# Peptides against a protein of PDB entry 8BZL: the designs that were tried, part 115

Target 1, 228 residues: chain A of PDB entry 8BZL
Amino acid sequence: SYDRAITVFSPDGHLFQVEYAQEAVKKGSTAVGVRGRDIVVLGVEKKSVAKLQDERTVRKICALDDNVCMAFAGLTADARIVINRARVECQSHRLTVEDPVTVEYITRYIASLKQRYTQSNGRRPFGISALIVGFDFDGTPRLYQTDPSGTYHAWKANAIGRGAKSVREFLEKNYTDEAIETDDLTIKLVIKALLEVVQSGGKNIELAVMRRDQSLKILNPEEIEKYV
Target 2, 242 residues: chain B of PDB entry 8BZL
Amino acid sequence: SRRYDSRTTIFSPEGRLYQVEYAMEAIGHAGTCLGILANDGVLLAAERRNIHKLLDEVFFSEKIYKLNEDMACSVAGITSDANVLTNELRLIAQRYLLQYQEPIPCEQLVTALCDIKQAYTQFGGKRPFGVSLLYIGWDKHYGFQLYQSDPSGNYGGWKATCIGNNSAAAVSMLKQDYKEGEMTLKSALALAIKVLNKTMDVSKLSAEKVEIATLTRENGKTVIRVLKQKEVEQLIKKHEEE

## One batch from the design tools (peptide; made by RFdiffusion4, then SolubleMPNN)

Design b1_p15_4_s1 (from b1_p15_4, 10 letters changed)
Fold by OpenDDE base, seed 5:
Structure b1_p15_4_s1 (fold): chain B 228 residues (1-228), chain C 242 residues (1-242), chain A 15 residues (1-15)
Amino acid sequence: as target 1 above (228 residues)
Amino acid sequence: as target 2 above (242 residues)
Amino acid sequence: DAEARRKANAERLFE
């Protein structure tokens, strides 16, 4: 059957391995991204770290460069590969172009990488979607999403992973200019969105904030509780 | 080649990687390995299943491998796969040392191998490695460390964990008895014996069936030591008296 | 028990 082969077209025109990779993404922890006026915020559902596990080694939000960070949903090992390649590209761009990447540029790079893995013989698609956020040189906040197919789009707000539908529905209703008027309101919006799918309050949320001309900041649980 | 396509790990309709899951299942039937992080050291304890009288009495570590001067690992799963991966770990560590003139940080070594494991889950003509590893080590960045990796290329740091047969039960016991911040290497050794005694599929725990290695720091140097059979016997005896 | 373990293993891939 075509669904048991490498990524090839089925008779009805489907790329089943890509579709199945999208199903893998839906099994991942929920991630949400919101673009504010002068802030970008990523939130991720934090699975309860096993009591004896080192939290340092469990990160779902990572920096790609000083001006770009990423959250993902899906296969963690696949994500590590994408992250590493993106980081190398960010550094390469700085060396060759003498400027950091735009958020769109690095998103396009990641998307192209994913697309290649949907068309290359002997490779399966990456089982991840990603939310890429950051600031361009002009100080414009950006949010992009990419999926296993290699497609990418710019968003005001979006979600990926198992709870993405519920979170998106919430964002569609609640994302307004007033709701993102301040940095604090933007952060609150992300937390509220995640609480649609996360049962226990601030303890099960990982939150990252990037402000204009500032480095990525991971909020501690106490800081998150102030917004709940 | 068309033959390589049939051996590629592919997604199921539900988004599952069955070959990786099956590799993990195979590991569940392997001998038990556990690791415990203490304040003054880290240890590995592994079940030794191959006790043959005709084996050369030269004390060979069946499941515990020294990787470099600062790291060791234990393996659960397919022995041949384990040998390949442990050799690769050694090579990675040596290449790093040669390039940077300093020992590879523990997590970087683990990550490098995990990237290899991941590749075997994504590229055609490959099957996942049927091996999980526990890593113990020391570096100047994080001190004593314990890591676990699986066939998917996932890894994590742990205070205590277990892989192989009855690993879930072992982890539960470790969660109950592990005291954060108060764990000495001595207490960790006692805990290891306690857990192995309950989780190993043997009627009676004996020193011949258990391998234990400790990693400590002495005079600014890492010391990796495999416990002698007599030392293990003493630990077992002490446990039986409690 | 075996099925529960398989499910748990599957979930670990996404952690």
Scores: peptide ipSAE 0.275, ipTM 0.692, DockQ to the pose 0.855
Fold by OpenDDE base, seed 3:
Structure b1_p15_4_s1 (fold): chain B 228 residues (1-228), chain C 242 residues (1-242), chain A 15 residues (1-15)
Amino acid sequence: as target 1 above (228 residues)
Amino acid sequence: as target 2 above (242 residues)
Amino acid sequence: DAEARRKANAERLFE
């Protein structure tokens, strides 16, 4: 059965395990990324945290470096592996090249890692897609997406996970230069986009904002409600 | 679909990892293990299922393992898998200590093992570990901590949680009775007995069938103690009187 | 229901 083989093409040219990994991504909570003029924003759907669960250990948005952060959809454990490797690479790059990574560079690294897991015998693909945002050293905001296949592209705005289609449709209609004219408008756009698929407003949304020359800021629920 | 459950480390057409799911289901049949975080300590309470009269009374904690001076864990699932993972935890902790001359932070130890678990879900020729773990510990960063990990390599921090048989019911009871910010170790012990009494498939809870360990801080040192049978009996008696 | 439990467990794998 071709669909059970990890690294074998089907007769019609499909890598079924990669496609199935993409289906795994769709089971993940929705994440959205938007590039503004001088801001990048990530938003994720919060799963209802169990009452007795420590919220500290549930993070869907993480920093890869001071200038790069990532949101993911799919297998949580797989994401942790990718995040850790990416962080190591970011630090290694700083040591070797004496500059922080560009957002494109680290995206390409992650993409290459994923690609290897589609081609290496005895390794299944990563069941994750990622939105990678940040600033290059020249101050340019960037947004990239990568999927289980190891493909990556630059985006103005995009979404991944179970509600991605609806969120993308919203963004396609509402992403304009006017809609991202200010930082606040950009944040509002992300919230509105997530509200297409998230019920109960700001309590079920996590937002991370990175402004030019600033560190990643995770907004608290009260801050999010100001934009709703 | 059963056609994909025979191979390890592959996705189903709908994006599921059946072997991981099946491992988690298997753990549901294991003995119950509880963890409760208190203000002044953290505890593990585990069901002892194998009370064989011929077992040499060396009450080695069947289900609770000391990992280092600051951490312990309990296991639900396949015993052989548990032994491998607990040994690995000890090795990781020791290597860290040797390298950095300080104890490994609790979450880092948990994460290190979870990365191993994850690998057994992704690399060919391997099967998922049929084990879930509860971790209790203390470190200088976060103080007392309770973690849970499963065969997928996923983990989370908890105030109180349960793994193994009737875990869902136990968690429900914990949610009802756990008082955030007001939980003492004494109250946590009482809660553990209460929950075990209701979730264990036994007519009467006895000290022989329950193993309890506490982790506290005394004089700036972590103390991990397995309760004596007499102490557990007293806890059970107290519960029966209430 | 064992199937319901498996589905619930499966959901825990994804974020």
Scores: peptide ipSAE 0.324, ipTM 0.804, DockQ to the pose 0.750
Fold by OpenDDE base, seed 1:
Structure b1_p15_4_s1 (fold): chain B 228 residues (1-228), chain C 242 residues (1-242), chain A 15 residues (1-15)
Amino acid sequence: as target 1 above (228 residues)
Amino acid sequence: as target 2 above (242 residues)
Amino acid sequence: DAEARRKANAERLFE
């Protein structure tokens, strides 16, 4: 019995399941990514954690490898699957090629995985978009975005989720060479961009920073408030 | 309820494969891609639709992909499907080179991919690829070549053709203006601009919205070159002056 | 609004 959950073309040439998956992404909290000169920054809107929820269990920003991290918008369960597959691939690449993945490589891997779920029998598309940031081995900062279709592009700055449109509009106006001249300015740009859609300031923002030759750092609320 | 055939491998009572047709319909919404064969080269011209200020412009062609040293392609349709197919083309070409120590003939590469496309129309549990491709290439057997393939796995050699938005109108224009045996690469470029200007749903054709690649032979080597924006601008300007 | 959103989403799928 072919499962009705197959992604098929409509008469007008649309893949509705992919489009609906994109709508699922829009229901997710906002995430923003910015590439600076020697820094990449991810910011996400924090959902009000219920008093009884373990704050450690809901990470919207995760490391894929030492040189790559990812933020997502959409279905958390779907994201977990993608993250795990990506982590395995990063480790496999280190073992087989003896070098860490490039940000483009792991993005392409994730994109290919997503694309397969749009053509495979009995599988629905992933209901997630991802911002993937990191450094290539040559020290070049990179930012990529991928969506449920498996499409991916490189960006200077981008946003995903509910408030993505407003955040992108802000970034289009404010992303300049001057605005990313320093690490601190780049961080400030991300915070300002998120504040377009996030209420109550720095308390509702999670920020991750990766600098050249440094590990991923998640900023604490006090550190974020210094940039506000 | 929009009833569409949810089964990819079932013929209608009229013998139609609706999912293949619907995939082709999807391609009709994609940006226009043109291919023109000349006596001294082959070209691809493609519409650029996604111009975003925040895109990290990697100087790579958005819609034109180099497959190997002797072949390139352009794609109309679903971008993610296109990425999978272009990657597969590169892998096929590379495997052939490793096995036979010579470049894969152009038509053989096209047919190999077409077999994959066809399989996705015949075997259950897969949807057709929502992608048509134009292939340009050179080999020692047939020289300069232009091919088109669609979601069905069908392909053909062409002197000039078009895929994507307004492809039917473009093909009609190409039929009218293409002069067999007299087509130079220069004339082909002019023809490409002429056809794109008429078929693209834009108020004014600009160099930012058009990507052009040429494939030529120089000193016994194939040269695939993406035209610079300034070169495209000159072609557009020349067209506007005529 | 829903149709416009579907169209916009669909356009993003296409090269």
Scores: peptide ipSAE 0.084, ipTM 0.541, DockQ to the pose 0.026

Design b1_p15_4_s1 (from b1_p15_4, 10 letters changed)
Fold by OpenDDE base, seed 2:
Structure b1_p15_4_s1 (fold): chain B 228 residues (1-228), chain C 242 residues (1-242), chain A 15 residues (1-15)
Amino acid sequence: as target 1 above (228 residues)
Amino acid sequence: as target 2 above (242 residues)
Amino acid sequence: DAEARRKANAERLFE
C-alpha cells in the first residue's frame, strides 16, 4: 500500500506543508544576493557559534561548481541534501555535455527537485530557500532565487531569511546603476543592506564574491571592514 | 468527512475526488488567463500579478510559454507545478517531432499531458497538479485551436474560455460578446481587453499587468508573437475611448 | 497574525 501523502490540498486550495516550509525559511539567518555588472555578491548573517564548535563547519555559503555558488536560509540539514545533489548534477553535466552548467540550469534542477518533494508520498517539502549566483560561460552574471515550492526567478538583487523584508526594502530603494557601477560599490551595497538587520556591525557578516573567470572568494573580516 | 479531504486518490462515498476539487479551488486564486479563437488566429491574454522592481529583465512572458513552433500555452495555478508541466509539454512535443519527423498535432499534445495529470489523481497517493492550462495552436488537421485542461486531466476545445480568478464571470462575458464566424484577431484582442478590464481586481487596467500573445499563420508558417507593452497600451487606450 | 502570514505565503505559490 502507498504511504499517506504529506502535502495535500486544503479545502481552500492551499498546500499547507509548503506554506509552513516557507515559514521555516523565515527562521533562518538572513542572506542577500546582488548582481553587479561583472560581479555577483552573496552576504549572510553569521549565526552565533556555540562554544567549542568549529567555525569551518558552519557555512551558509557554498560552491556548487567553479562558476556557481549558493546561499540558503532555513533548515541546514535540508540544505545539505540539496547542495550535494546539485554538486553531483554539476559534475554530471560537465561529463555528459562537456561544459559547465548555466546558473539557470542548475537553478531549474534544484527547483525541480524541490517541486517533486511537494508531490511525493512520504516526503515533506524542503524547508529552505536559496540564492544561487554565478557566471554563465558567456560571462553574464546571474542571480536566481528558489523557495520550498520549487519556484524560481532571476533577480537583480534579493534577500531570504528572517530579515529579508527589511533588506529587500533597502535594496528596492538603493539598487541603481550607479550603486553597482564598480565591484567595490556593489560589495558596499550588500554590506549596507545586511546592516539593516545584522547586529554588531561587520563582524557578524560573511561575504562571498565571484567575479568573471574567477573562483569564489570569501572575504575575511578585515576586508569587510574596509567597506563599512 | 475529513478523511477524504486528505486522501489524494480515493473517492468519497458520494463519488467525489476532493483533492481534485481542492486543486481546482487553488486555480481560482491564480491570475486570470483568457483564450480566444478567431478566424485568422488565436490569442492568449494573461494577468501579470508579480511585478517586482528587483526582478531581472525577463525576456520571456511570465505566464505564456511557447511549447513548439506551432503551440503556446498559458497557466493558472501553482507556479512550480506549472513549470514542471510546461517543461513536460516541450519534451513531449520534441520527442514526437524526432520520432515522426513532423510536429505533434495540437490535441495529441494536450491529451498526452492530460494523461499525466489524470495519473496523478489515480496512482501513488500523489497530489493532483494545481494547474489549469490554456493551449493555443495550429496544425494541418484542424487549423487554429484553443484547448483548456484542468487538474483532473479533463480537457476540451473552446472558441473562447477563461481560467483563474473570476473565470466564471469572464466566461459569461465571453458568451455574450463572442460572435461565432465573425471573430477576427483584431476583434478578439479588443474582447480580451474588455473582459480583463472587468475581471481583474485592479482599479485600472495597465499594460504592465497584462501579457498577450497571438498565434497566426504567415506564408505557410506559424508565428507566435508576444505583444509589446506599447501595443497593449494602445489596445487599452482604444477600449477606454469606447 | 498567523493567518495573514499564511495568506502572504500562499500568494507566492500561485501565478
Scores: peptide ipSAE 0.075, ipTM 0.521, DockQ to the pose 0.025

Design b1_p15_4_s2 (from b1_p15_4, 9 letters changed)
Fold by OpenDDE base, seed 1:
Structure b1_p15_4_s2 (fold): chain B 228 residues (1-228), chain C 242 residues (1-242), chain A 15 residues (1-15)
Amino acid sequence: as target 1 above (228 residues)
Amino acid sequence: as target 2 above (242 residues)
Amino acid sequence: SAEERRRERAERLFL
C-alpha cells in the first residue's frame, strides 16, 4: 500500500513526524551562531573525520550566497537538498530582483520549503535545523534559525544539534553588549560557547566568520587556537 | 518500536530512519568492494561471487561499471537496484556532456545520484536503494578522486575505503597501511590484494574471484582498465611471496 | 557486535 500520509495529526493535535524530525536534529553535532555588531559567526563541532576521509566533503558550514552562509544539524543528505534549493533561489533572486537576498528572505524560503514537506502527500519532514547568518544589502548583520517544522525566528545567538541546550544556556548567561563589542570578542564568545560541549578544545571546532562587505572566511586551526 | 521497521521514509521516535539503516545492513552481506586513491591513479577492487559455468555472457566485469571516459564505479548491494543506479549515472553524465560540452565533474555526478537516493528516503511509497557505490574518477578540478555513497544519499571523498562484507575490518586495515602522500598505484594494488586476502571469506584468494580496475592519466587522457586475470594472479603471487 | 555496527552506521547519517 502506498503510505501517502506520512505526516498526519495525532488525536491530540501533534505532528509526530515533525517532532521525530526534531529528534533527528539532536543526533547532529552542535552548531552555534552569534550575531555581533559588524560580524556574524558560525561555529560547529567538527565530527571526527574518519582517517582517510576527505575533509572537504564533510562540511557542516556552507555558503548559500556571497552574503549568506548556513550551518545545519541533522541528516546530511537532507541538508544537501535544502542547501542546493537555497543556492538556486539566491541566484534566481539576483537575476529577477537585481539584488542579493536578504537573510530573512532566504530563511523564509527555506522555512517554506520545510513546511511543504510537512504537509505534502508522501513526503517526510526534513531532518535538519539550520542557522542562517549573513548581511543584508544595507549592511545589517542577521542570524536566523529554522527547524524541521518550517518555523523560523531571528536571534542574537542560538545553537542547534546535540549540545544545543548547554550552548544556549551558556549564551543566555554570557551574551551581552560587552561580549560582542569587537569582532574578536564575538569570535571568542562562539568558541567559549562551543567549548561547553566540544571535547579536546579548539582542534574540534570549525569557525566561519562573515564581516560587513567581506566574504565568508573559514578560520584555520591556528587562527582558532589564538582565541582559546 | 517495530512498527517503524515496516514503513519507508518515516522517522522513528528517536529520529532514526530504520529503512535506510536496514538497507545499509543488507549491503553488509554483499561482496567486498575496495577503493584506493594513489598519487598517480585510483583503483577499485571487488569480490566476484557469481562464477557460474552456465552463464552465457562472459562479463569481464560484474561489479565494476564504466560510467564515462573519466569515471567508473563499483557496487555493493541489490543487483537490480545497482543496475538502475548505474544506468542513471551514465544518463546523468551524458546529459551533462550534451548540455555543457564538457565531462561532468566527478563530485557533481556523485551528488546527482545521491540526490536521487535521498529522494527515495523522503518520498512515500518508495524504499531506499539497497546499494552503496564506490566511485573513481579524474577531473580537471580535483584530479584523481574516490567517493563512497550509501542508501541515505550521503557521500564522502576518501583516500581509501571499503563497502560490503567485512567492510569495517577492511577499513581498519586500510587505516593502518595507507601512507598518505606516498601511495603509488603499484602500492595501492598491493594494498588492495592484502586487504582482500584478509577480508574475503575464502581460504585462498584467487584471480577468478577478484576484479580490479585502475584509472590513470596517459598523455592527457583518462584510461580506465580492468586488469586481466593474469595480472591479478601476479599481484596475488607477489603478495604470497612477501 | 551487530548492534554496535548498526549504531555506527546510523551515526554516519547525521552531521
Scores: peptide ipSAE 0.355, ipTM 0.767, DockQ to the pose 0.751
Fold by OpenDDE base, seed 2:
Parts: structure tokens; C-alpha cells; sequence
Structure b1_p15_4_s2 (fold): chain B 228 residues (1-228), chain C 242 residues (1-242), chain A 15 residues (1-15)
């Protein structure tokens, strides 16, 4: 029957499909997010693209709206679904409320969507975690993380994917007010954090920055090397 | 049998709903939450387990949620399920206020959510919510109130109760020390600290690991207050001196 | 360890 529950409790009270979805996230390449004073920075490990594959089709960082962007780790196809739903919601909010979404609002929307897929008939959890960054209308920089369970929290800095543990350990030691005092220092912090797990240096890193009242900027490899 | 373990809407031969039982088992692994009813107020006390250095300033309690001006709740269980249910509680309360131009009675709000929980145990392809809630509130019908609800959609009113980790031991301690008719909010706070100190899996109770909210009436208005860390430290210190 | 991974997962799932 199509109405069969996929995500059920184990005898010991675990949702194994959600836990396994979290394992799927760990198969993704590393993503890191850091909130600075007036900047948010996303960094991702570039996955080796097949020689014949178009690099433009492999994006781990995407805009949800003019004031919000997201990096993810896990199943690429699942991410596409979440991104599309989030983009539609951002536009809908602009039409109905006449203001852009807050970063918290769109995070909560995504989290609610994920949670429903842990409890709906014939649906499995999403195999993705996401780092969502942006600016609220008051100019406050925000960083949120979502998991396959639909849990979300606000962070100063965080990481997801394969190397997330090592990156988080680095950030726990090195995230200070002095380390984020300037935009450049904040960017350097993200690069240093990624270099804990990324092989071959800056060539395998993609960085995105968003400043107050500015659009998402993807740094080119030459710009990244200046910070290394 | 494995068939009954994996389906939410099917009774076992013994008449058991295993998915509901397993949801309750999940709650047993969650942080401890206490509720205590006093003559002059109600309180919630909850264990805070997830303290991460990189977490942004927690402006809001991790486990205690304001529902409306007259009610708050605490949750034990799956965080994402808790977020969905607390949002639903807020929506129900606001819809009632809009429709009737008065606050929803406490028990009616609890019942409305319990109907939703029950539906998730009965309708095909749904799993139970992996959460229990403690509700504190005030209304003109019954005054100060404390309720507990579980994944089955069952609920009850309480003078004092506990959910989450070591809840059975906590309830036993509450039964021993709770004095009916003599419980002040001050005494209830002291009792909450006493019980948490014994039931939390920590070597020493610290203010960073405990969230406390009180609900009182002042000048004919309900006041919901989350205690500051310094206030919780003072309560812990007082307990250690006794 | 597998146990540490289970504990980390459990901590993320449950409040």
C-alpha cells in the first residue's frame, strides 16, 4: 500500500531513517559557515568533477533570495527539491507580506518541510543538511543550520559534511571577536577552517560572501589565494 | 511481532500500539523536565543538554516555549517534532482568540493538541510524535494549572510531575516532598532544584544546564518569566547550603 | 567509534 510508513520508531525509540539520512550527509563534501560582524561567509570543498562534466552544474552554494543563501551537504537531488521550495516561499513572502523573508523564517520553513518528510506517508527523510546565511531587514547577519530531522539552530559558526567534526573543532578554538573583527579576517578564518580537511589548498575551495545590502559574491580562485 | 512494531495504526494481538510505546521510550532519553504547581504560581524546570560554544546567543529557552500570554510549555523528545507541535499550539491559541475574542482555556488548548497527537497514532502512514509536553497556564476557570501530554494523545492535570530522563525517580521524589495546599512558588523552586540535582546525570548541578520559567499573576495579568542565570545560581547555592 | 557516532546522532535528534 502507498500509505505505508517508512520512518518508524525502533524498539529503543530511535528513528533509524533519520539517523541514516544524517549518515548520508556525512558522505557529502564539507561546507562551513561563519558569521562575522557585517559579513556572512560560506565555504565549501569542491568535489572532483568528472573531466567531461560541466562545472556549472555542480553548485553547493545557491541563492534562495537576494538576502539569503544556502550551502548543503548530502544528496544533490534532495537539495534541489528543498532549494526550489525555499525559493518559491521567498517569492511568495515578498508578494504577500511585501518584505523579504528573515533568515530565521526561511530556515523554519525548510525545517518544517524536512520534518514533514520524516512523518508523511510513503516519504523518506531528506538526505541533506544545510547552512543558511543572510541578512535580516535590520541588517543583522544570521547563520542557521538544518538537519534531515528538521531540527534547526542559529550559529556563530558551523560545518556540515564529511570533515565537519574537524572543522568545528578548529572553529571552537579559533572563533573569537578578534578573529572576525574585519571582513578579511572572517574570510581568512573560513579558509583556515576548510584547510583542516581540504587537500591541495585553495584550488579545491569555493567561497561565497554576503555583506550588508550587497548580493551574494562568489570569490574567484585568485581572490581566494590572496587570503591563503 | 515485527509487523506490529513497524506499523503505527495496527494493534498487536495483545492490543498494544508498539509505535506509541517506542515513541515514549524515545522520550525517556531526552533531558529532564519538571513542572510544579504552587498556590501563587506554576513553574517549569528543564535540563539544558546541548551547550555548544559556537551556538549563537540563545535568546529563547531551548526547552521552554511561550504559547500565549497565559500559557507556556516544556518539551521532552525529538526537537523537530517539538517545534512543529509548539507552533501548532500557538496557532490554535491565536485562532481561538480571534474567533471568540478571549484567551483559550488551558485545558482546551491541551485537548486540541492531544487530538492531533491521537490522529498521528490512528491514521495510516503516520508515526507518533516523539514528544511529551508539560503545560503551565492560568485561566479564569481553574486558575493556575499544570498538564502533561504524551505521544498517544493522552493528557492529565498534575500538581507536580516530570518527563524525560529519570522521570520515574523524579516523580517519586516529588511525591515525597510535595505538600498539598502549602506549596508556595518559592518552595516549588527549591523543590525543583532539589529534584533536578538528584535526577540529572551530572556530577554537579550548574545554572548553565538548567532552565526555569515561572508563571504568576500580577495586577490581574499573567506574567511568564524565564529566570536569569544568576537567579538559578542563587537557587542552586541555597540548596547546597541546606 | 560506532557508539560515539550513535551518541552524537542521538544528541542531535533529541531535546
Amino acid sequence: as target 1 above (228 residues)
Amino acid sequence: as target 2 above (242 residues)
Amino acid sequence: SAEERRRERAERLFL
Scores: peptide ipSAE 0.053, ipTM 0.540, DockQ to the pose 0.025
Fold by OpenDDE base, seed 3:
Structure b1_p15_4_s2 (fold): chain B 228 residues (1-228), chain C 242 residues (1-242), chain A 15 residues (1-15)
Amino acid sequence: as target 1 above (228 residues)
Amino acid sequence: as target 2 above (242 residues)
Amino acid sequence: SAEERRRERAERLFL
């Protein structure tokens, strides 16, 4: 049976399912990414974990490889599929090319995956946007964003999810070379940006930091409070 | 909005997957299933609704399924969908064992099924499974574990949780009475009976209407045991005396 | 309300 086309053009040239998938992203909690000089920082709004839920199983930030991590907003189950595909590709690339992926490469892979799900007659779009950060093998910090359409761009700073507009407006005003001069200042910038939309301060924020030549570090609540 | 109700799982203008939400609503009408994690074990307790005298008693458990030697699950929702998913769980677990010569980690089995569930929400011509599952298990990585999954393919780990009818009330009771770090399997069993007694729409809780399974470790082996009716009766009696 | 419960369930789908 031919699966009916899920994503089709409207008469005015819109892909409604892609636009609606973008609305699904807005239902996700806020994520922010900032590229510093020698650091990349991801911050996310921590959704209140239900009492008796294991916090370990609620993650909005994940590693794709040693040099790349991702935050997402939108459908949790969809995100898992994308993450798994990306991880496999990272490992495949290491095996076949004998080098880790560039942040751009893996972003393009994810974007292409998403795009295919907008064009296939038997699939709906992914209901997720992602912030992908990391370091290229030359030590250059990178930040990319991808959305349900499969579009991707490089950013100095960006945000996705429910509070993304307010966070972006803050970043547009406050992202300067001085504001990212040090690792600590870059982290502070992310926290301040998140505080535009997150209530109750550091308790509802998760931060991940990747410095040059270092692995991903998730900050504990005590470490976050030092920056507030 | 009605156009999005009748078709393959697609996004609404608001970015919602109504077919997934409707599947979750359907599960709310299913029999109650509880899971409780203890320090020395994990349990499932499920409401047995289909008590017919003509049913062949060979079916030891209607709602609790052994998946492998280290895991079991309980189901709430469409029975036919549940049968398909439980079979898939067993197949996944067995294939892993054959491939790696070790049992599949608990979370990995859960995620494998959740990926299937997710696919049925994303691929054309498919509807979501009308099933939520509670998983209990033990592995060498995390010890005793309790997971919940829903029609979306989302899952989470829990200390205690409930699916099916009156699940919200059950979860509220669990939140009140669950003592983190101090929960024994014995206390967990008592808590399960307490919660079921209050959440089941029955005047009096009877052993015939409750299925309970425990997962423990004995001599370095996982033991999955379905409680006998007499054992459940004793638990109910103890609760009534308190 | 039934609507509130549906909203809460819907919110659980998103992170």
Scores: peptide ipSAE 0.384, ipTM 0.793, DockQ to the pose 0.740

Design b1_p15_4_s2 (from b1_p15_4, 9 letters changed)
Fold by OpenDDE base, seed 5:
Structure b1_p15_4_s2 (fold): chain B 228 residues (1-228), chain C 242 residues (1-242), chain A 15 residues (1-15)
Amino acid sequence: as target 1 above (228 residues)
Amino acid sequence: as target 2 above (242 residues)
Amino acid sequence: SAEERRRERAERLFL
């Protein structure tokens, strides 16, 4: 029989499919985002690329637009769907509104998309959380998080995935105005946060940096080692 | 729990998609397919299981499908699902060609199909495709390419990989013998025979049980060629003499 | 084991 009602309330008021999608997120590798003064930084735990696999095809950080990038944790294929829709929306917004999206706008779009998949018949929730970072047109750095439920919030710093709890605890203790006073200090904070859960140091970390009026830059391993 | 594995693809309490995992399990029992990327070409080698004497010789390939002039694929899994997906690949490639007046880039074709696969894991009333694919191709962006996709809609690029029966053992052998930057198509063919000889569930490797296709560039054109049985026989013989 | 293989395949779905 066609099961149309996938995400339904339990007798005790829980949306189990949403909760289980959150468990799927925890199976993803750790991602961390930090908002600095004039910088946003994403750090991710590199999934070990199998020998003979092309690293180009394994990406946890992606650009949504020139001013927005995203890291995710959870189902890779689900993430691709969300990323593609977000990219289309960013381009559509540029065309119709004649301005790039705000980070909040695109986050809200993604969140709304996720929420619809928690309420639409015959659809399961997306098994992903995302950290969305970027700059608004006024030059303000932003960091948002969204989860499978479609909830979203703005953050100074946050983490998602397997090691998120430990990374968040570290950030709660170490995120200060002094710790983000410079771009380099902000990057260092992200690396230190990831090192709470990532084994073998900088070799297993991917870092993306976006500065005001600059495109997304993925740091090479040598650049990362300078901060370790 | 049977509640999460017998119906529409939904999350288990642990965040698992059991129907996708079961589809992958089914593929593990399918005939072996391997792909190897070389400097001067790319190849697919596949196990032919249905050797029926009454099959019309018109079946050039059981498991290797030409998608367009620049791409081919090999399939492991449910034959009917494979036919649907290979047809869809051809349609996607053709629509792109008509729209843009250029061949679809290899990765874009793979991604387009993977989005379809993903949809069959997310929408109610649908089951995952019980199929994994290896794709070989050439485009002007990345040259020779090898991709693998699974029922989840996930994919990756590879230098060498294997799907189907004994794929893990095959991948291990490929990891040992594959020399990055030094792989010629000739060496890749020899490696393919070596791996198939060890991983196929047959007492002796024979040319009738192996399909091999090569993709090369000649005079600025892609050439996809299925090896003749005699050519495969020579490769097997050469391997037995080493 | 068959269970280990299932777990490994399941883990491949996630990033």
Scores: peptide ipSAE 0.249, ipTM 0.694, DockQ to the pose 0.755; fails the geometry check

